# Designs tried in a protein design run: peptides against a protein of PDB entry 6B4J. Part 189

Target 1, 315 residues: chain A of PDB entry 6B4J
Amino acid sequence: DITMQWYQQLQDASMQCVLTFEGLTNSKDSQAKKIKMDLQKAATIPVSQISTIAGSKLKEIFDKIHSLLSGKPVQSGGRSVSVTLNPQGLDFVQYKLAEKFVKQGEEEVASHHEAAFPIAVVASGIWELHPRVGDLILAHLHKKCPYSVPFYPTFKEGMALEDYQRMLGYQVKDSKVEQQDNFLKRMSGMIRLYAAIIQLRWPYGNRQEIHPHGLNHGWRWLAQILNMEPLSDVTATLLFDFLEVCGNALMKQYQVQFWKMLILIKEDYFPRIEAITSSGQMGSFIRLKQFLEKCLQHKDIPVPKGFLTSSFWRS

## One batch from the design tools (peptide; made by RFdiffusion4, then SolubleMPNN)

Design b1_p24_5_s2 (from b1_p24_5, 15 letters changed)
Fold by OpenDDE base, seed 5:
Structure b1_p24_5_s2 (fold): chain B 315 residues (1-315), chain A 24 residues (1-24)
Amino acid sequence: as target 1 above (315 residues)
Amino acid sequence: SRKERLEANRKELQKWIEEIRAQE
């Protein structure tokens, strides 16, 4: 399976990255520890500062991240920090930065859906300039949200239930599995972030270049989802999240073919979702149904709330 | 029939997906 090969390749690359900077992370040297902490802060703090407030601030954050990844010194916590301070500094920063982007999907976007767009546009722009960061974003995303690939992890003989639950994307703490609502909220945030990344380009980059992970991957994702048996509650939730965020962009890009897909979802895939939907899970199903019915009726998919406008970039 | 139309649409969609993948 090509999809699973791609998944595994990205996971392998991520693991290799971790191994590469293990010397930095496991160092007992006080200077190395200091450098590690400084680099970690320099990589993650700018991402946490991303907001919907002003385009100018977003540009400053982008420039800071790009400078750091380019080996330039940046100010962080009142200190000058550079990836050149340690031979493993760049790998470490790329990994932590990518991890932080996904965490913002998991946490910030999960709670505030509109936050997907400013985070995504920075991530997309950084990905364009630093492809390895993009691969690591995918690796982190896929590991936390296998539905972003998409695939359904399988229970293997001898596997602990907790490990299987973690593979499915659940958090398990003190032998307690995460509640379904919290799980879906986190998955939704990550899918929404992904859906935003694939459609957004950094406006100050070289727009003549092809998007490193563009809408074609959105189409691939939808196609793969539709070729899979639906998963209870998860499929209806994430399909809605995806279409709400990138449906307008997909509509504009693929036009008639996109509408054919929506009809297929409504007429062929909905009954399959319904068949596995319990009475307690009808909320997600109904939400998806209403969304698709509205879109098909109006022959339009609305621009998602929080989409970055020209006025945002002038602010 | 409605079923036949759905199957035809599915096949067309699948073909189009394959074409997109081939261009990647």
Scores: peptide ipSAE 0.019, ipTM 0.584, DockQ to the pose 0.457
Fold by OpenDDE base, seed 2:
Structure b1_p24_5_s2 (fold): chain B 315 residues (1-315), chain A 24 residues (1-24)
Amino acid sequence: as target 1 above (315 residues)
Amino acid sequence: SRKERLEANRKELQKWIEEIRAQE
């Protein structure tokens, strides 16, 4: 299975990255601990500062992240911080940065869908310049949201239920599994972030280059979803999230081919979703239904709310 | 087959999702 092989390769790379900086993370030395914390803050704080307020601020954040990844000193917490402060500093920062991008999908985008776009454009731009960060973003994303691959994790013999639940993307704390609504909210945020990343390019980069993880992956994702049996509530929710965010871009890119796929979704796949949808899950189902019907009726997919405009970049 | 494995996994996952919802 090519998809599972790709998933595993990314997970292996992520695990290898963790092993490379374990000396930094496990050090008992006070100076090493200080460096670790400084690097962690330098990597994560700029991502937390991403907002929809101004394009100029977003550029500053991007430049700071890029400078850090390039081995240049950056100001963080009133101190000069550089990945050169420790031999494992770069690997650590790349990992933590990637983790933070995915976490913003899980938390910020989950609560504020429009936040997907400014986060995604920074992530895409950083990915273009730092491919390893992109691979680590995918690794973190896939681990937290297997539906972003997409695949359904398999229960293995002897596996604890809690471990299986975690593999499915649920949070399990003190032997209590996350509520379904909270789970779906987090998954939605991550899918929306992913759907934004694959279509956005940093406007100040070399636009003549190929997107490092572009819309072809969106097409692949949809194709793979259609080849999978739907899950109650999950499929309807995430398919809607994905199409709402990147459907317009896919329509523009693939044109007639995209519409054929959308018709296939409505006519062949949607009835399968309906068949497994209970009365308590009608919300997600109805949203997807209305979206598909509207798009097919109007022969258009709207630009998503929060999409970055030229006016944003002039601010 | 891959299809059979996917279907089996889907059914198990579906059952679990329904169980969680019943507890809400």
Scores: peptide ipSAE 0.059, ipTM 0.658, DockQ to the pose 0.027; fails the geometry check
Fold by OpenDDE base, seed 4:
Structure b1_p24_5_s2 (fold): chain B 315 residues (1-315), chain A 24 residues (1-24)
Amino acid sequence: as target 1 above (315 residues)
Amino acid sequence: SRKERLEANRKELQKWIEEIRAQE
């Protein structure tokens, strides 16, 4: 399975990255600990500062992240910080930065869907300049949300139920599994972020280059989802999230083929989702149905709320 | 060219849609 091979390759690369900077993370030296903390802050704070307020501020954040990844000193917490402070600094920063982008998906985007776009455009732009960060974003995303691959983790013989639940993306603390609503909220945030990344390009980059992980991956994702048996509540939720965020972009890119896919979803895939949807789970299904019916009726998919406009970049 | 790549992607997508339909 090519998809599973790709998944495993990204996970392996992520694990190798962790091993590479283990010396920095496990150091007992006070100076090394300080450097680690400074690098961690420098990598993560700019991402947390991403907002929908102004394009100029977003540019400043992008430039700061890019500068850090380029080995230039940046100001963080009142200190000059550089990845050159430690031989493992760059790998550590790339990993933590990628982790933070995904975390913003599961937290910020989960709570505020519009936040997907400014986060995604920065992530896309950084990915274009720093491919390793992109791979690590995927690795983190896939681990937290296997549905972003997509695949359904399988229960293996001898596996603890809690471990299986974690593989499915659930948080398990003190032998208590996360509530379904919270789980879906986090998964939604990550899928929305991903759907935004694949369609957005940093406007100040070299636009002549191909998107490093563009809309073709969105098409692939849809294709894989449609080839899978639907999962109760999850499929309807995430399919809606994905189409709401990137449906307009997919429509523009694939035109007639996109509409054929939407018809296929409505006519062939919906009955399969419905068949596994309990009366208590009809909310997600109905939401998806209404969205698709509206889009097919109007022969248009609306631009998602929060999509960055030219006016945003002039602010 | 960018245009050729887009066309290639469209063809690939079309093939995939057809494959999905064949499984229906």
Scores: peptide ipSAE 0.021, ipTM 0.527, DockQ to the pose 0.072; fails the geometry check
Fold by OpenDDE base, seed 3:
Structure b1_p24_5_s2 (fold): chain B 315 residues (1-315), chain A 24 residues (1-24)
Amino acid sequence: as target 1 above (315 residues)
Amino acid sequence: SRKERLEANRKELQKWIEEIRAQE
């Protein structure tokens, strides 16, 4: 399976990245520890500062991240920080930056759906300039949300139940599995972030270049989901999240083909989702149903709330 | 029939998946 090979290649690359900076992370030297902490802060704090407030502030954040990845010194925590402070500094920063983008999907976007767009446009722009960061974003995303690939992890003989639950994307702490609502909330945030990344380009970059991970991957994701058996509650939730965020963009790009797919969802896939939906899970199903019925009725998918407008970039 | 239309749509979807994979 080409998709699973791609998944595994990204995971292997991510693992190799961790091994490359192991010297930095495992060092007991006080200076190395300080450098590690400074680099981690420099990589993650700018991402946490991303907001919907002003385009100018977003540009400043982007420029800071790009400068750091380019080997230039940046100010972080009142100190000058550079990836050149350690031979493994660049790999470490790329990994932590990518991890932080996915974490913002998992946490910030999960709680505030509109936050997907400013985070995604920065991530897309950084990915364009730093492909390694993009690969690591995918690796982190796929690991935390296998449904973003998409695939359903399988239980293997001899596997601990907790490990299987973690593979499915659940958090397990003190032998307690995460509540379903919290799980779905986190998965939703990550899918929404991904759906935003694949459609957005940094406006101050070279727009003549092909998007490094564009809408074709969104089409692939949707097609693959529809070729899979639905998973209870998960499929209805994430399909809605995906279509709400990137459905308008997919509609514009694929036109008639997109509508054929939407009809296939309504006529063929919905009954399959319904058949596996319990009474307690009807909320997600109903939400998806209402969304698709509205879109089919109006022959339009609305621009998602929080989509970045020209006025945002002028602020 | 509705069933035939759904099957045709499924086959078309599969074709699209294959085409996308070929472009990757």
Scores: peptide ipSAE 0.017, ipTM 0.569, DockQ to the pose 0.435

Design b1_p24_5_s3 (from b1_p24_5, 14 letters changed)
Fold by OpenDDE base, seed 3:
Structure b1_p24_5_s3 (fold): chain B 315 residues (1-315), chain A 24 residues (1-24)
Amino acid sequence: as target 1 above (315 residues)
Amino acid sequence: SREKRLEENRKLLQKWIEEIRKQE
């Protein structure tokens, strides 16, 4: 399967990256430890500072990240930091940066859905300039949220239940599995971030270039989901999240084809979701139902809340 | 029939998936 091959290639690349900078991460040398911590902070702090406050601040953050990845010194924690401080510095920073973007989906976007857009536009812009960061974003995303691929991990003979739960995206601590509501919240954040990335371009880049991971991947994702059996609660939740964030963009791009797909979702796929939905999961089901009905009735998908406007970039 | 239309749409979606994969 081409999708699974793609998934595995990204995971292999991510694993190879970790092995490449293992010398830096496992070093007992005090100077190496200091460099590691400085690089980690330089890679992650700018991402945590992303907000919806002002476009000018977002540009400053982007420029700082780009400078770091370009081998230029940046100020972090009151010190000058550069990836050139260690031969493995660039690989380490790219990995940690990508990890942090996905973490912001998992945490910040999960709690504040509107945060998806400023994070996504920075991620998209960095991806255009640094393709390896993009691949690592996908690798981290796919590992934490297999539904972003999408695929359902299978239980293998001899596998521990906890390991299977982790493969499904659940956090397991002290032999206790994460509550379903928290799990879905995190998955929602990551899917929303992904849906935002595939439709956004950094406005100060070369727009003549093709999006490195554009809306065609959104279409692929939807098509793949529709070709899979629905999963209880998960499918209804994530399908809604995805359509709410990128449905408008998909509508504009694919027009009649998009509406045919939406009708297929409502008339064929939605009953399959209903058949596996329990009384305790009606919330996500009803939300998806209302969204689909409203969109089909009005023949429109609304622009998502938090979408970045021209006014934002002038601030 | 409704069922036939749904099947045709499914086939169309599958075709598009294949086309996108070829472009990747």
Scores: peptide ipSAE 0.030, ipTM 0.690, DockQ to the pose 0.491; fails the geometry check
Fold by OpenDDE base, seed 4:
Structure b1_p24_5_s3 (fold): chain B 315 residues (1-315), chain A 24 residues (1-24)
Amino acid sequence: as target 1 above (315 residues)
Amino acid sequence: SREKRLEENRKLLQKWIEEIRKQE
């Protein structure tokens, strides 16, 4: 399966990256530890500062991240920090930066859906300039949210239930599995972030270039999901999240073909989702149903709330 | 018929999956 090959290649690349900077992470030297911490902060703090407040601030954050990845010194925590401080510094920063983007999907976007757009536009812009960061974003995303690939991890004979739960994206702590609502919130955040990334371009980059991971991947994702058997609660939730965020963009890009797909979802896929939906899970199903019915009735998908406008960038 | 439309849509989806794979 080409999809599984792609998944595995990204995971392998991520693992190789970790091995590459293991010397930095495992060093007992006090100076190396200091450098590691400084680099980690320099990579992650700017991402945490991303907000919907002003386009100018977002540009500053982008420039800082880009400068760091370009080997230039940046100010972090009152110190000058550069990836050149250690031979493994660049690999480490790229990995931690990518991890942080996905974490913002998992946490910030999960709680505040509108936050997807400013985070995504920075991620997209950085990905355009630093493809390795993009690959690592996908690797982290796929590992935490297999549904972003999409595929369903399989239970293998002899596997512990907890390990399988983790493969499915659940957090398991002290032999207690995460509650379903919290799990779905985290998955929703990551899917929403992904749906935003594939449609957004950094406005100050070379727009003539092809998006490194554009809307064609959104179409691929939808097509793959529709070719899979639905999962209880998960499919209805994530399909809604995805379409709410990037449905408008997909509509504009694929036009008639997109509407045919929506009809297919309503007429063919909905009954399949319904058949596996318990009474306690009807909320997600109803939400998706209402969304699609509204879109089909109006022959329009609304621009998602929080979408960045021209006024934002002049701010 | 509804069935015909569904089949056409399935074929369309399959076609697009293949097109994307070719671009990869």
Scores: peptide ipSAE 0.078, ipTM 0.722, DockQ to the pose 0.456
Fold by OpenDDE base, seed 1:
Structure b1_p24_5_s3 (fold): chain B 315 residues (1-315), chain A 24 residues (1-24)
Amino acid sequence: as target 1 above (315 residues)
Amino acid sequence: SREKRLEENRKLLQKWIEEIRKQE
């Protein structure tokens, strides 16, 4: 399976990255520990500062992240921090930065859907300049949200139930599995972030270059989802999230082909979702139904709420 | 050209749509 090979390749690359900076992470030396913490903060704090307030602030954040990844010193926590402080510093920062982007999908975007766009445009811009960060973003995303690949992890004989639940993307703490609503909320955030990344380009970069992970991956994702059996509540939720965020962009890019796909979803795939939807899960189902019907009726996909405008970049 | 690449992508996408429909 080509999809599973791609998934495994990214996971292997991520694991190799972790092994590369293991010396930094496992060091008992006080100075090394300090450097690690400084690098971690320098990588993650700027991402947490991303907001919808002003384009100028977003540019400052981008420039800081790019400077750090470029080996330049940056100010963090009142100190000068550089990836050159340790031989494994760059690998560590790239890994932690990528992890933080995905975490913002899982947490911030999950709670505030509009946050997807400013986070995604920074992530896309950094990915363009630093491809390894992009690969690591995918690796983290895929691990936390298998549905972003997409694939459905299978229970294997001898596997602990908790481990299977974690593979499915659930959080398990103190032998208690996460509630379905919280699980879906986190998955939604990550899918929305991904859907935003594949359509956005950093406006201050070389726009003549090909998007490092563009809308063609959106089409691939849809095709793969439609070739899979729907999962109760999950498929309806994430399909809606994906289409709400990137449906307009896909429509503009693929035009007639997009509408054919949307008709296929409504006429062929939607009944399969309905067949597995219980009365208690009708919320996500109805939301998807209403969205599809509205889009097909109006022959338009609305621009998602929070989409960055020219006025944002002038602020 | 950019247009040629778009057309190639459109053709590929159309094939995928057809394949999905056949499996349903």
Scores: peptide ipSAE 0.031, ipTM 0.575, DockQ to the pose 0.073
Fold by OpenDDE base, seed 2:
Structure b1_p24_5_s3 (fold): chain B 315 residues (1-315), chain A 24 residues (1-24)
Amino acid sequence: as target 1 above (315 residues)
Amino acid sequence: SREKRLEENRKLLQKWIEEIRKQE
């Protein structure tokens, strides 16, 4: 399975990255610990500062992240920080940066869907300049949200239930599994972030270059989802999230082919979702239904709320 | 078959989702 091979390759690369900077993370040396913390802050704080407020601020954040990844010193916490402070500094920063982008999907986007776009455009722009960060973003995303691949993790003989739950993307703390609503909220945030990344380009980059992980991956994702049996609540939720965020872009890109797919979703796949939807799960189902019906009726997918406009970049 | 394994896992996942919902 090509999809599973790709998944595994990304996970292996991520694991190898962790091993590469293990010396930095496990060091007992006071100076190394200080460097680690400074690098971690330098990598993560700018991402946390991403907001929908102003394009100029977003550019400043992007430039800071890019400078850091380029080996230039940046100001963080009142100190000059550079990845050159430690031989494993670059790998560590790339990993932590990628992790933070996914965390923003999991947390910020989950709570504020419109936040997907400014986070995604920065992530896309950084990915274009630093492909390794992009691979690590995918690795983190896939690990936390296997539905972003998409695949359903396999329960293996002898596996603990908690470990299986974690593989499915659930948080398990003190032998308590996460509530379904919270789980779906986090998964939604990550899917929305992904759907935004695959369609957005950093406006100050070389637009003539091909998107490093573009809409073709969106098409692939949809095709793969449609070839999988639906899961109750999960499929309806995430399919809606994905289409709401990137449906307009897919429509523009694939045109007639996109509409054929949407009809297939409505006529073939949607009844399969309905068949597994209980009365208590009708919320996500109805939301997807209404979305599909409106889109097919109007022959249009609306631009998602929070999509970055020219006015945003002029602010 | 791989397809059979996938279906079994899907059923297991579905069952688990339902169990979680019952606990809510």
Scores: peptide ipSAE 0.068, ipTM 0.627, DockQ to the pose 0.027; fails the geometry check

